# Ledger of designs, part 54: peptides against a protein of PDB entry 3JWR

Target 1, 323 residues: chain A of PDB entry 3JWR
Amino acid sequence: TRELQSLAAAVVPSAQTLKITDFSFSDFELSDLETALCTIRMFTDLNLVQNFQMKHEVLCRWILSVKKNYRKNVAYHNWRHAFNTAQCMFAALKAGKIQNKLTDLEILALLIAALSHDLDHRGVNNSYIQRSEHPLAQLYCHSIMEHHHFDQCLMILNSPGNQILSGLSIEEYKTTLKIIKQAILATDLALYIKRRGEFFELIRKNQFNLEDPHQKELFLAMLMTACDLSAITKPWPIQQRIAELVATEFFDQGDRERKELNIEPTDLMNREKKNKIPSMQVGFIDAICLQLYEALTHVSEDCFPLLDGCRKNRQKWQALAEQ
Target 2, 298 residues: chain A of PDB entry 3JWR as posed
Amino acid sequence: TRELQSLAAAVVPSAQTLKITDFSFSDFELSDLETALCTIRMFTDLNLVQNFQMKHEVLCRWILSVKKNYRKNVAYHNWRHAFNTAQCMFAALKAGKIQNKLTDLEILALLIAALSHDLDHRGVNNSYIQRSEHPLAQLYCHSIMEHHHFDQCLMILNSPGNQILSGLSIEEYKTTLKIIKQAILATDLALYIKRRGEFFELIRKNQFNLEDPHQKELFLAMLMTACDLSAITKPWPIQQRIAELVATEFWEQGDQVGFIDFVCTQLYEALTHVSEDCFPLLDGCRKNRQKWQALAEQ

## One batch from the design tools (peptide; aimed at target 1 L189 K194 A287)

Design b2_p17_4_s2 (made by RFdiffusion4, then SolubleMPNN; from b2_p17_4, 8 letters changed)
Fold by OpenDDE base, seed 5:
Structure b2_p17_4_s2 (fold): chain B 323 residues (1-323), chain A 17 residues (1-17)
Amino acid sequence: as target 1 above (323 residues)
Amino acid sequence: MQEELEALRKAFGLDDP
C-alpha cells in the first residue's frame, strides 16, 4: 500500500526528537504516520529489531496492521490509546529504568502487548458484552474482550508479511506468546483488582523479588495496568482532554444501555450525571491508581513522574469537585 | 472510598462472574 511505502521509506527520528522517553508525552499533535514512526523507534531503541532480526518492512507492515485493527468510531479505546500505552511502557523501560530489570523477551512481549491490548475494541466493557448476549460472551466466561484482543493480536502476528517474530526460536516464540497473552489479559481491571493486593503486600513487606518467576509475572501485569491507566498521570491539560474522551465513550455505552437493554446506566456512564465527573475521577484515583504508582515507584524510583502526575491530577479534580 | 470502589466495580464489571 502507499501507506506502507511511505512508512518504510521514511526517516525515523530519534527518541529525543520524538520525546517518546518523556512521561509527559502527548500524541495530540502527531499524525498517524508519526505515531507509526514513534513505534518503530520504540522497537529499535529497545534493541528488539537487532536482537530478534526484524525486517524493517515487516515491522512497518505489522504496525500498520495493528493500527488498522483499531476502530476509528470509538472515542477512547482506539489506536491512540494503544499507542499511548506503548509509549508509557517505553518511557517506563527507558526513563523509569525498568529495562534493566527485564529480559529482552519480556520487553518484546510487553511492547507488542501494549500496542495490541485493545485490538478491535468496541467502545463497551465486558459487562455490556455479557448483558447484550454478544457472540463473544459465548466464547469466553471471563475477560471476554481481553481474550478477543489477544486473538486479534495472534491473528496479526501470523498474517503474511506481518511475522515480526519469525527470527525467534520455537522456544522463544512460545515464551513470548505466553507473556503477551498474560499481559493483555492483565489489562482486565477485574483481574488487576484481584491481584494487586499480593503485589502491594510484597512491596509493603520489602519481600518483592523479580528473580521469583511468579513475582515477575505479577510485576509485568501491574506494569501493563500502570501503562494502560497512564492517562491519569499526564500533565493536567492532557489529562483533562483524555478524561473527556473516556467520558464520551462511557456515555455512549450508557446511551446504548438505555436504548438497547432498557436499563439505567451507572453514574460513570450516565450522561445526565456529567457534573459528577470530577468527584468520580478523585474516586478512581484513590481506589485504583494511587497505590499502583506508589508501588511502581518503590520498584523503580525513576517512575516517580507517574506518581507525581497522578497526585497533581487528583488535586485538580478535587478542586473542580468543590466548585 | 468503599462507595467509590463499588461504583467503579459496577461501571467496569469488576464483580461480574
Scores: peptide ipSAE 0.093, ipTM 0.804, DockQ to the pose 0.719
OpenDDE base, seeds 1, 2, 3, 4: peptide ipSAE 0.081, 0.068, 0.073, 0.080; ipTM 0.792, 0.782, 0.796, 0.800; seed 3 fails the geometry check

Design b2_p17_4_s3 (made by RFdiffusion4, then SolubleMPNN; from b2_p17_4, 10 letters changed)
Fold by OpenDDE base, seed 1:
Structure b2_p17_4_s3 (fold): chain B 323 residues (1-323), chain A 17 residues (1-17)
Amino acid sequence: as target 1 above (323 residues)
Amino acid sequence: MEAERAALIEAFGLNDP
């Protein structure tokens, strides 16, 4: 395609030029081509292209395929969300110095997972999928969408001309797919809530050990969630804009719940309760976000900008809630 | 605060058994 030719022929700017090592990164001003260039740079600077012998054209095609399989009519869970998740992963690995704590296969899997974790997202949560009796709800009992996202990821990885993992051994391939699956499934916040207590307790007791395979898996899950939720850590103007996108998508779901399911939406998805957004954001930060970024900062102190950003945004949302 | 937390958890799909 013309798009592939343009991407494959383009000079890829440095990570410094693209600012993709910054925790404060914003994609708002970037074209789709520039987001793809950023993605190439992430793979290159993490040594994934070299270590796993990725062909440039194949990587370009894969990136464009991933982007194509996000829906354009979804306000938040689109390519830009996946791209920002991957950028946060890249920043956590580089600036946050987590790269040195992980294997190349784990890094490869996490980056692929971050880009792929919401593939074909429909702008509705698992609860809606279950209540609407969608065909996907018959295939999976829990984490319905996350299983679907992984299936889409696997489909793309195995598609002709998109096989970025072709340079891996059979064992490396199996390991990578296992980690990708676990990482995508970990983005189900229901699973995060179930598992986070173990992680926090290990940190609290100073018993956290990445040499333990179970603890490694747990850490990768927590890191994925930290990147997926990273919008909450962004500078206030960025945070506020992203919160508007999230609210738009939630209100769209709420409107569909009324129309299609004859259900009154929760406050979070109720367009008429827009004035509750600030207090709900404070609640979300306190319930879900703060402890995660605190724990991540204990694993790597260089991840502190995520925690600091989260704290600053909590203060901003709290100030709005008091008005 | 607890009720708001519960509603947020539900909205983000946290009610999966």
Scores: peptide ipSAE 0.042, ipTM 0.760, DockQ to the pose 0.716
OpenDDE base, seeds 2, 3, 4, 5: peptide ipSAE 0.033, 0.036, 0.034, 0.031; ipTM 0.737, 0.745, 0.752, 0.739

Design b2_p17_4_s4 (made by RFdiffusion4, then SolubleMPNN; from b2_p17_4, 9 letters changed)
Fold by OpenDDE base, seed 1:
Structure b2_p17_4_s4 (fold): chain B 323 residues (1-323), chain A 17 residues (1-17)
Amino acid sequence: as target 1 above (323 residues)
Amino acid sequence: MEEERRRLIEAFGLEDP
């Protein structure tokens, strides 16, 4: 395609030029091509291209395939969300110095997972999928969409000309896929809620050990969630804009719930409750986000900007909630 | 705050902690 030709021929700017190591990164001013270039840079600077012998054209095609399999009519859970999740992962690995704590296969898996974790997202949550009796709800009992995202990820990875993992041994390939699956599934916030207590307790007791395979898996799950939710850590103008996109998508779901399911949406998804967004954001930060970024910062102090950003945005949302 | 937390968890379709 013309798009592939353009991407494959383009000079890939440095991570410094692209600012993709910054926790404060914003994609708002980037074209789709530039987001793809950023993605190439992430793979390159994490040594994934070299270590796993990725062909440039194959990587380009894979990136474009991933991007293509996000829906454009979804306000938030689109390619830009996946891209920003991956960028946060990259920043956490590089600027946050988590790279040195992980294997190359884990890094490879996390980056692929971050880019792929919401593939073919429909702008509705698992609850909607269940209540609408969608065919996917018959295939999976839990984490319905996350299983679907992984299936889409696997489909793309196995598609002709998209096989970025072809340089891996059979064992490396299996390991990578296992980690990808676990990482994508971990983006189900329901699973995060179930598992986070163990992680926080390990941190609190100073018993956290990445050499333990179970604790490693737990950490990767927490890191995925931290990147997936990283919009909450962004500079306030960026945070506000992203919150508007999230609200738009949630309200669209609420409208569909009324129309298609004949149910009253929750406040979070109720367009008439827009005035509750600030207080809901404060609650979300307190319930879900703060402790995670605190724990992550304990694992690597260089991740502090995520925690600091989250705290600052809490203050901003609180101020709006008091008006 | 705890009640608000619970409501948010429910709204997100999360399991009650």
Scores: peptide ipSAE 0.039, ipTM 0.771, DockQ to the pose 0.455
OpenDDE base, seeds 2, 3, 4, 5: peptide ipSAE 0.038, 0.037, 0.036, 0.034; ipTM 0.757, 0.751, 0.756, 0.755

Design b2_p17_5 (made by RFdiffusion4)
Pose (drawn by RFdiffusion4):
Order: sequence, then structure tokens, then C-alpha cells
Structure b2_p17_5 (pose): chain A 298 residues (1-255, 281-323), chain P 17 residues (1-17)
Amino acid sequence: as target 2 above (298 residues)
Amino acid sequence: SHFEEELEQLESFEIYY
């Protein structure tokens, strides 16, 4: 509660000061309070704060709530993951220049989604919770964890003093939630795979076009995956360390080159054809693929 | 199927982000 006091009264530094405009950004050295501050700057500089009548008091409580609903004991899938995703999402809209390509309702949704796309993640994959017959698997059909992440995000938005959406017309609120649900579900790697082929062709055939309502919402799913694992596009020292966490969390459940080829370079290439200013992601990606390949040969 | 093969291939990487 004091955490709210201190936060709701601190000055939010500029985006330039926070270097959150950068695809090469890192959080290793930021405090907890600082990361919440960057998030406020994100909402502010995306005009989400003014265009949706958000009170500083409410947004702060909500951001803090999401922070406390990520598990600390979980290796990689903790708050800093949700944060590093939202920052990548933020950097994509700004420096990658996509904000000029989509509505205010969509931007708000993407940011809220990117922040909460893994809420309450217990450090285990959909495959495991299905095979172990976790009650969550009994409750949800497909995309089990991602359904849960959303059930949580919504639970928080309906919490008192957390209704950062309270300023929306009922119609606006209704469709924003629809997009948020779609965004969060799209971070299921299975859906990314079962859908990417369609998108990779519209790109390949120089046919892809945003105006098309459907082609757009498909891209929105592809954008979510793009930020969800943007960690693979980081400078080597960072990718080295964050790969260490993904490493431990996987081994805990068990108790890189093939993946980048199979999952990543394919995607970031497509994102750059859509937006050239998004190339740093593709550059950083193959750059790390280069270092991992060299290590694989010892 | 094609999608099942790709999903099984994904599991072989033992990597989850």
C-alpha cells in the first residue's frame, strides 16, 4: 500500500531518459519501482492515458496489481518477462512505426495484453499441465494456460480501483476486451504455428495488406508472438543471461539454434516486410543465432 | 498431420519462452 503511495507521487521520466524506445533495451539494472514507472510512461506516450480518461491513481494500482500477480519463485516467466514484452511492444509501435497503422482501441488492447499475457504462470508449459491432469486442464479445452492468463487479467480489471478501462463507452470496452482475449490467446505457440503459414504467404506474395479487417487481426496475433519472445533478439550478453533463466525453468519442469530457425527468424523477417523500422529485431535475432551456432560447435 | 508434426518438433527443442 505504501508502494502505491510512493509510486503515485513520483515523477515519470521521459521515454528518452528511460531508453524504452530501444529494441536493444535491458531491465537487468532497473529496480521494481522503475519498471512500473516505465509502464506509466508507455501508457502516457501512447496517448492511452489522455484518450481514455485514466486517473493516475487507478492506473498505478492496476499496474502494481499485475506486478504482484506474477510469481517471484518462477525463473523466467515472472514480471520482468511481461515487462520486457510490453517494452518490446512499445518499441515496435514507436521506433518500428506501427502506431500510425492502427486504432487507439487496438493500441490500448495490445499494451494491456502484453503486460498480462502470462499472469500467474507457474513455470510450466501447456504440455505438462495437460499430461499431469492439472485441474486447469479439466477447466479449459485448448490454450489452457493462455485462457488462464486472461481469466486473471480480466479479474484484475474488474477489481475496485483498478478499472483503468472505466472511461470507455460500453461498446468500446466490449470490443477492447475481445481484442485482449485474442491477443493473449495468440501467445500460445501452438496457435502461432497453426496460423503463421497463412500470414507468411500474404507476405511472400506481396499481397498482405493491413486494411483488410481479417488480415489485420491475424497480424495482431503474429505481433504478440513477436514481442512474447523478443528476448531472442537481444544483444548477446543479455540473450546469454535470459537464456539462462529459460534454461533453469525448463530443467525445473524436466525434474537454441534449431528453435531460432524453426520459430523465430521466419517470423521477424515477415515483420520487417510489414515494417522496415522493425529490422533491428531481425538483425539481433540472426546475430544471436550466429553465436549459438558457434557454441554448438564448441 | 502437418501441424502435429510441427508441434512435436517444437517439443523436441525443449525450450519454452

Design b2_p17_5_s1 (made by RFdiffusion4, then SolubleMPNN; from b2_p17_5, 7 letters changed)
Fold by OpenDDE base, seed 4:
Structure b2_p17_5_s1 (fold): chain B 323 residues (1-323), chain A 17 residues (1-17)
Amino acid sequence: as target 1 above (323 residues)
Amino acid sequence: SEFDEKLAQLESFKISL
């Protein structure tokens, strides 16, 4: 395609020029082509292209295929969300110094997972999919969408001309796919809530050890969630704009719940409760986000900008909730 | 308790997020 030719022929700017190492990064001013260029730079600067012998054209095609398999009519869970998740992962790996704690296969898997974690998202949560008796709800009992996202990821990775993992041995390939699957499934916040207590307790007791395979898996899951939720850490103007996108998608679901399912939506998805957004954001930060970024910062102090951003946004939301 | 209130909020977020 013309898009592939343009991307493959383009000079990829440095990570410094693209500002993709910054935790404060925003994609709002970037074209789709520029987001693809940023993604190439992430793979290159993490040494993934070199270490796994990725062909440039194959990587370009894969990126464009991933982007194409996000829906354009979804307000928040689209390519830009996946791209921002991957950028946060890149920043956490580079600026946050987490790269030094992980294997190249883990890094490869996390970056692929971050880009792929919401593939073909429909702008509705697992509860809606289940209650609507969608065909996907018959295939999976739990983490319905996350299983679907992984299936889409696997489909793309195995598609002709998109096989960015062709340079891996069979054992490396199996390991990478296992980590990708676990990482995508970890983005189910229900699973995060179930597992986070173990992680926080290990941190609190100073017993956290990345050499333990179980603790490594747990950490990768927590890191995925931290990147997936990273909008809450962004500078206030960016945070507000993203919160509006999230609210739009949630209200669209709530409207569908009323119309299609004849149910009263939760306050978070109820357009009539828009005035509760600031207090709900404070609740979300306190209940879900703060402890995660505190724990992540304990593992790597260079991740502090995520925690600091989250704290600053809590204050901003609290001030709005008091008006 | 503060813990129970946080838990109730978490349950609401589990369903919504």
Scores: peptide ipSAE 0.026, ipTM 0.674, DockQ to the pose 0.278
OpenDDE base, seeds 1, 2, 3, 5: peptide ipSAE 0.025, 0.022, 0.025, 0.021; ipTM 0.677, 0.634, 0.680, 0.597

Design b2_p17_5_s2 (made by RFdiffusion4, then SolubleMPNN; from b2_p17_5, 6 letters changed)
Fold by OpenDDE base, seed 1:
Structure b2_p17_5_s2 (fold): chain B 323 residues (1-323), chain A 17 residues (1-17)
Amino acid sequence: as target 1 above (323 residues)
Amino acid sequence: SEFEEKLERLESFRIHL
């Protein structure tokens, strides 16, 4: 395609030029082509292209295939969300110095997972999928969308001309796919809530050890969630804009719940409850986000900007909730 | 294979490759 030709022929700017190592990064000013260029840079600077012998054209095609398999009519869970998740992963690995704590296969898997974790997202949550009796709800018992996202990821990875993992051994390939699956499934907040207590307890007791395979898996899951939720850490103007996109998508779901299911939506998804957004954001930060970024900062102090951003945004949302 | 059967089922959910 013309898009592939343009991407493959383009000079890829440095990570410094693209600012993709910054936790404060915003994609708002970037074209789709520039987001693809940023993605190439992430793979390159993590040494994934070199270590796994990725062909440039194959990587370009894969990125474009991933991007195309996000829906453009979805307000938040689109390519830009996946791209920002991957950028936060890249920043956490580089600026947050987590790269030094992980294997190349883990890094490869996390980056692929971050880009792929919401593939074909329909702008509705697992609860809606289940209540609407969607065919996907018959395929999976829990984490319905996350299983679908992984399946889409796997489909793309095995599609002709998109096989970025073709340079891996059979064992490396299996390991990578296992980690990708675990990482994508970990983005189900219901699973995060179930598992986070173990992680926080290990940190609190100073018993956290990345040399333990179970604790490594747990950490990768927590890191995925930290990147997936990273909008909450962004500078206030960015955070506020992303919160509007999230609210738009949730309200669209709520409107569909009313129309299609005859269900009164929760306050989070109720268009008439816009005035509750600030207080709900404070609640979300306190219940879900703060402890995660605190724990992540204990693993790597260079991740502090995520925690600091989260704290600052809590203050901003709290001030709005008091008005 | 189980993988191929799964891919066939996923074709209906495929957007743009």
Scores: peptide ipSAE 0.022, ipTM 0.656, DockQ to the pose 0.027
OpenDDE base, seeds 2, 3, 4, 5: peptide ipSAE 0.016, 0.021, 0.018, 0.019; ipTM 0.601, 0.615, 0.608, 0.566

Design b2_p17_5_s3 (made by RFdiffusion4, then SolubleMPNN; from b2_p17_5, 7 letters changed)
Fold by OpenDDE base, seed 2:
Structure b2_p17_5_s3 (fold): chain B 323 residues (1-323), chain A 17 residues (1-17)
Amino acid sequence: as target 1 above (323 residues)
Amino acid sequence: SEFERKLEELESFKIHL
């Protein structure tokens, strides 16, 4: 395609020029081409291209294939969300110095997972998929969408000309796919809620050890969630705009719940309760986000900008909730 | 606990993020 030719021939700017090491990064001013260039830079600067012998054209095609398999008519869970998740992962690995704590296969898997974790997202949650009796709800009992996202990820990775993992041994390939699957499934917030207590307790007791395979898996899951939720850490103007995209998608689901399922939506998905957004954001930060970024900062102090951003946005949302 | 209640409320809230 012309898009592939343009991407493959383009000079990839440095991570410094692209500001992709910044936790404060925003994609709002970036073209689709620039987001793809940023993605190439992430793979390159993490040494993934060199270490796993990726062909540049294959990587370019894979990135464009991933981007193409996000829906354009979904307000939040689109390519830009996946791209921002991957950028936060890159920043956490580089600026947050988590790269030195992980293997190259784990880093490869996390970056692929971050870019792929919401593939073919339909702008509705697992609860809607279940209640609407969608065919996907018959395939999977829990984490329905996350299983679908992984299936889409696997399909793309195995598609002709998209095989970015062709340089891996059979064992490395199996290991990478296992980690990708676990990382994508970990983005189900229900699983995060279920598992986070173990992580926080290990941190609190100073018993956290990345040499333990179970604790490593747990950490990768928590890191994926931290990157997936990273919009809450962004500078206030960015956070506010992303919160509007989230609200738009949730209200669209709520409108469908009324129309298609004949049910009253929850406050979060109820367009008529837009005035509750600030208080709901405070509640979300307190109950989901703060402890995660605190724990992550305990693993690596250089991740503090995520925690600081989350705290600052809590104050901003609280001030709006008091009005 | 108040935390469990907030989690149940959040399961109803932002598990949808």
Scores: peptide ipSAE 0.034, ipTM 0.719, DockQ to the pose 0.404
OpenDDE base, seeds 1, 3, 4, 5: peptide ipSAE 0.030, 0.030, 0.033, 0.029; ipTM 0.748, 0.735, 0.708, 0.743

Design b2_p17_5_s4 (made by RFdiffusion4, then SolubleMPNN; from b2_p17_5, 7 letters changed)
Fold by OpenDDE base, seed 3:
Structure b2_p17_5_s4 (fold): chain B 323 residues (1-323), chain A 17 residues (1-17)
Amino acid sequence: as target 1 above (323 residues)
Amino acid sequence: SELEEKLAQLESFKISL
């Protein structure tokens, strides 16, 4: 395609020029082509292209295929969300110094997972999928959409001309797919809530050890969640704009719940309760976000900007909730 | 209570994200 030719022929700017190592990064000013260039730079600077012998054209095609399989009519869970998740992962690996704690296969898997974790997202949550009696709800009992996202990821990875993992051994390929699956499934917040207590306790007791395979898997899951939720850490103008996109998508679901399911939506999904957004954001930060970024910062102090951003945004939302 | 609000938020976010 013309898009592929343009991407494959383009000079890829440095990570410094693209500012993709910054935790404060915003994609709002970037074209789709520039987001793809940023993605190439992430793979290159993590040594993934060299270490796994990726063909440049195949990587370009894969990125464009992933981007194409996000829906444009979804307000938040689109390519830009996946791209920002991957950028946060890249920043955490580079600026946050987490790269030194992980294997190349783990890094490869996390980056693929971050880009792929919401593939074909429909702008509705697992609860809606279950209540709508969607065929996917018959295939999977829990984490319905995350299983679907992984299936989409696997389909793309195996598609002709998109096989970015073709340079891996059979064992490396199996390991990578296992980690990708685990990482995508970990983006289900229900699973995060179930597992986070173990992670926080290990940190609190100074018993956290990344050489333990179980603790490594737990850490990768927490890191995925930290990147997936990273919008809450962004500078206030960016965070506020992203919160509006999230609210738009949630209200669209609530409107569908009323029309299609004849259900009164929860406050979070209820357009009529827009005035509760600030207090709900404070609650979200306190219940989900703060402890995660505190624990992550304890694993790597260079991740502090995520925690600091989250704290600052809590204060901003609290001030709005008091008005 | 603050705990009940946090739990309610946890449940809402479990369902929403």
Scores: peptide ipSAE 0.024, ipTM 0.672, DockQ to the pose 0.263
OpenDDE base, seeds 1, 2, 4, 5: peptide ipSAE 0.020, 0.019, 0.019, 0.020; ipTM 0.627, 0.612, 0.596, 0.601

Design b2_p17_6 (made by RFdiffusion4)
Pose (drawn by RFdiffusion4):
Structure b2_p17_6 (pose): chain A 298 residues (1-255, 281-323), chain P 17 residues (1-17)
Amino acid sequence: as target 2 above (298 residues)
Amino acid sequence: MQSLDIDSILAEVERQE
């Protein structure tokens, strides 16, 4: 509660000061309070704060709530992951220049989604909770964890003093939630795989076009995956360390080159054809693929 | 993020299909 007092009264530094406009950004050295501040700057500089009548008091309580609903004992899938994703999402809309390609309702949804796409993630994959017959698997059909991440995001938005959406017309609120649900579910790697082929062709055939309502919402799913694992596009020292966490969390459940080829370069290449200013992601990606390949040969 | 396990991802895709 004091954490709210201190936060709701601190000055939010500029985006330039926070270096959150950068695809090469890192959080290793930021405090907890600082990361929440960057998030406020994100909402502010995306005009989400003014266009949706958000009170500084409410947005702060909500951001803090999402922060406390990520598990600390979880290796990689903690708050800093949701944060590093939203920042990548933010950097994509700004420096990658996509904001000029989509509505205010969509931008707000993507940001809220990127922040909460893994809420309450218990450090285990959909495959495991299904095979271990976790009650969550009994409750949800497909995309089990991602359904849960959303059930949480919504629970928080309906919490008192957290309705950062309270300023929306009922129609606006209604469709924003629809997009948020789609965004969070799209972070299921299975859906990314079961859908990317369709998108990779519209790109390959120089046919892809945003105006098409459907082609757009598909891309929105591809954008979510693009930020969800943007960590693989980081400078080597960072990718080295964050790969250490994904490493521990996986081995805890058990108790890189093939993946980048199979999952990543394919995707970031497509994102750059859609937006050239998004190339740093593709550059940083193959750059790390280069260093992992060299290590694989010892 | 599941960079160390592609088989689990493919098994999940098959399960959902």

Design b2_p17_6_s1 (made by RFdiffusion4, then SolubleMPNN; from b2_p17_6, 7 letters changed)
Fold by OpenDDE base, seed 3:
Structure b2_p17_6_s1 (fold): chain B 323 residues (1-323), chain A 17 residues (1-17)
Amino acid sequence: as target 1 above (323 residues)
Amino acid sequence: MQIFDLEGILEEVEREE
């Protein structure tokens, strides 16, 4: 395709030029091509292209395939969300110095997972899928959409001309897929809520050890969540704009709940309750976000900008809630 | 806005336990 030719022939700017190591990064001004170039740079600077002998054209095709398999009519859970999740992962690995704590296979898996974690997202949550009696709800009892996202990820990875993992040994391939699956499934916030207590307790007791395979898996799950939620850490103008996208998608779901399911949506999904958004954001930050970024900062102090951003946005939302 | 439906998540957590 013309798009593939353009991407494959383009000079990829440095990470510094692209500012993809910045926790304050915004993609708003970037074209789709530029997001793809950023993604190539992430793979390159993490040494994944070299270490796993990725062919440039195959990587380009894979990136474009991943992008294509996000829906354009979904307000938030689209390619830009996946791209921003991956960028936060890259920043956490580089600027946050987490790269030094992980294996190359883990890094490879995390980056693929970040880009793929919401593939074919339909703009509705698992609860909606269950209540609508969607066919996917018959296949999976829990983490329905996350299983679907992984299935989509696997489909793309196995598609002709998209096999970026072809340079891996059989054992490396199996390990990578296992980690990808675990990482994508970990983006189900239900699983985060279930598992986060163990992570926080390990940190509190100074017993956290990445050399323990179980703790490593737990950390990768927490890191995925931290990147997935990283919009809450962005500078206020960026945070506010992203919050509007999230609200749009949630209200669209609420509208569908009324129309298709004949139910009254929750306050979060209710377009008529926009005035509750600031207080709900404060609640979300307190209940979900702060402890996670505190814990992550404890693992690597260089991740502090995420925590600081979250705290600053809490203050901004609180000020709005008081008006 | 919250990236997730907290009530739905809590229900799912209860189902998974």
Scores: peptide ipSAE 0.097, ipTM 0.809, DockQ to the pose 0.688
OpenDDE base, seeds 1, 2, 4, 5: peptide ipSAE 0.082, 0.097, 0.102, 0.099; ipTM 0.625, 0.813, 0.813, 0.810; seeds 1, 4, 5 fail the geometry check

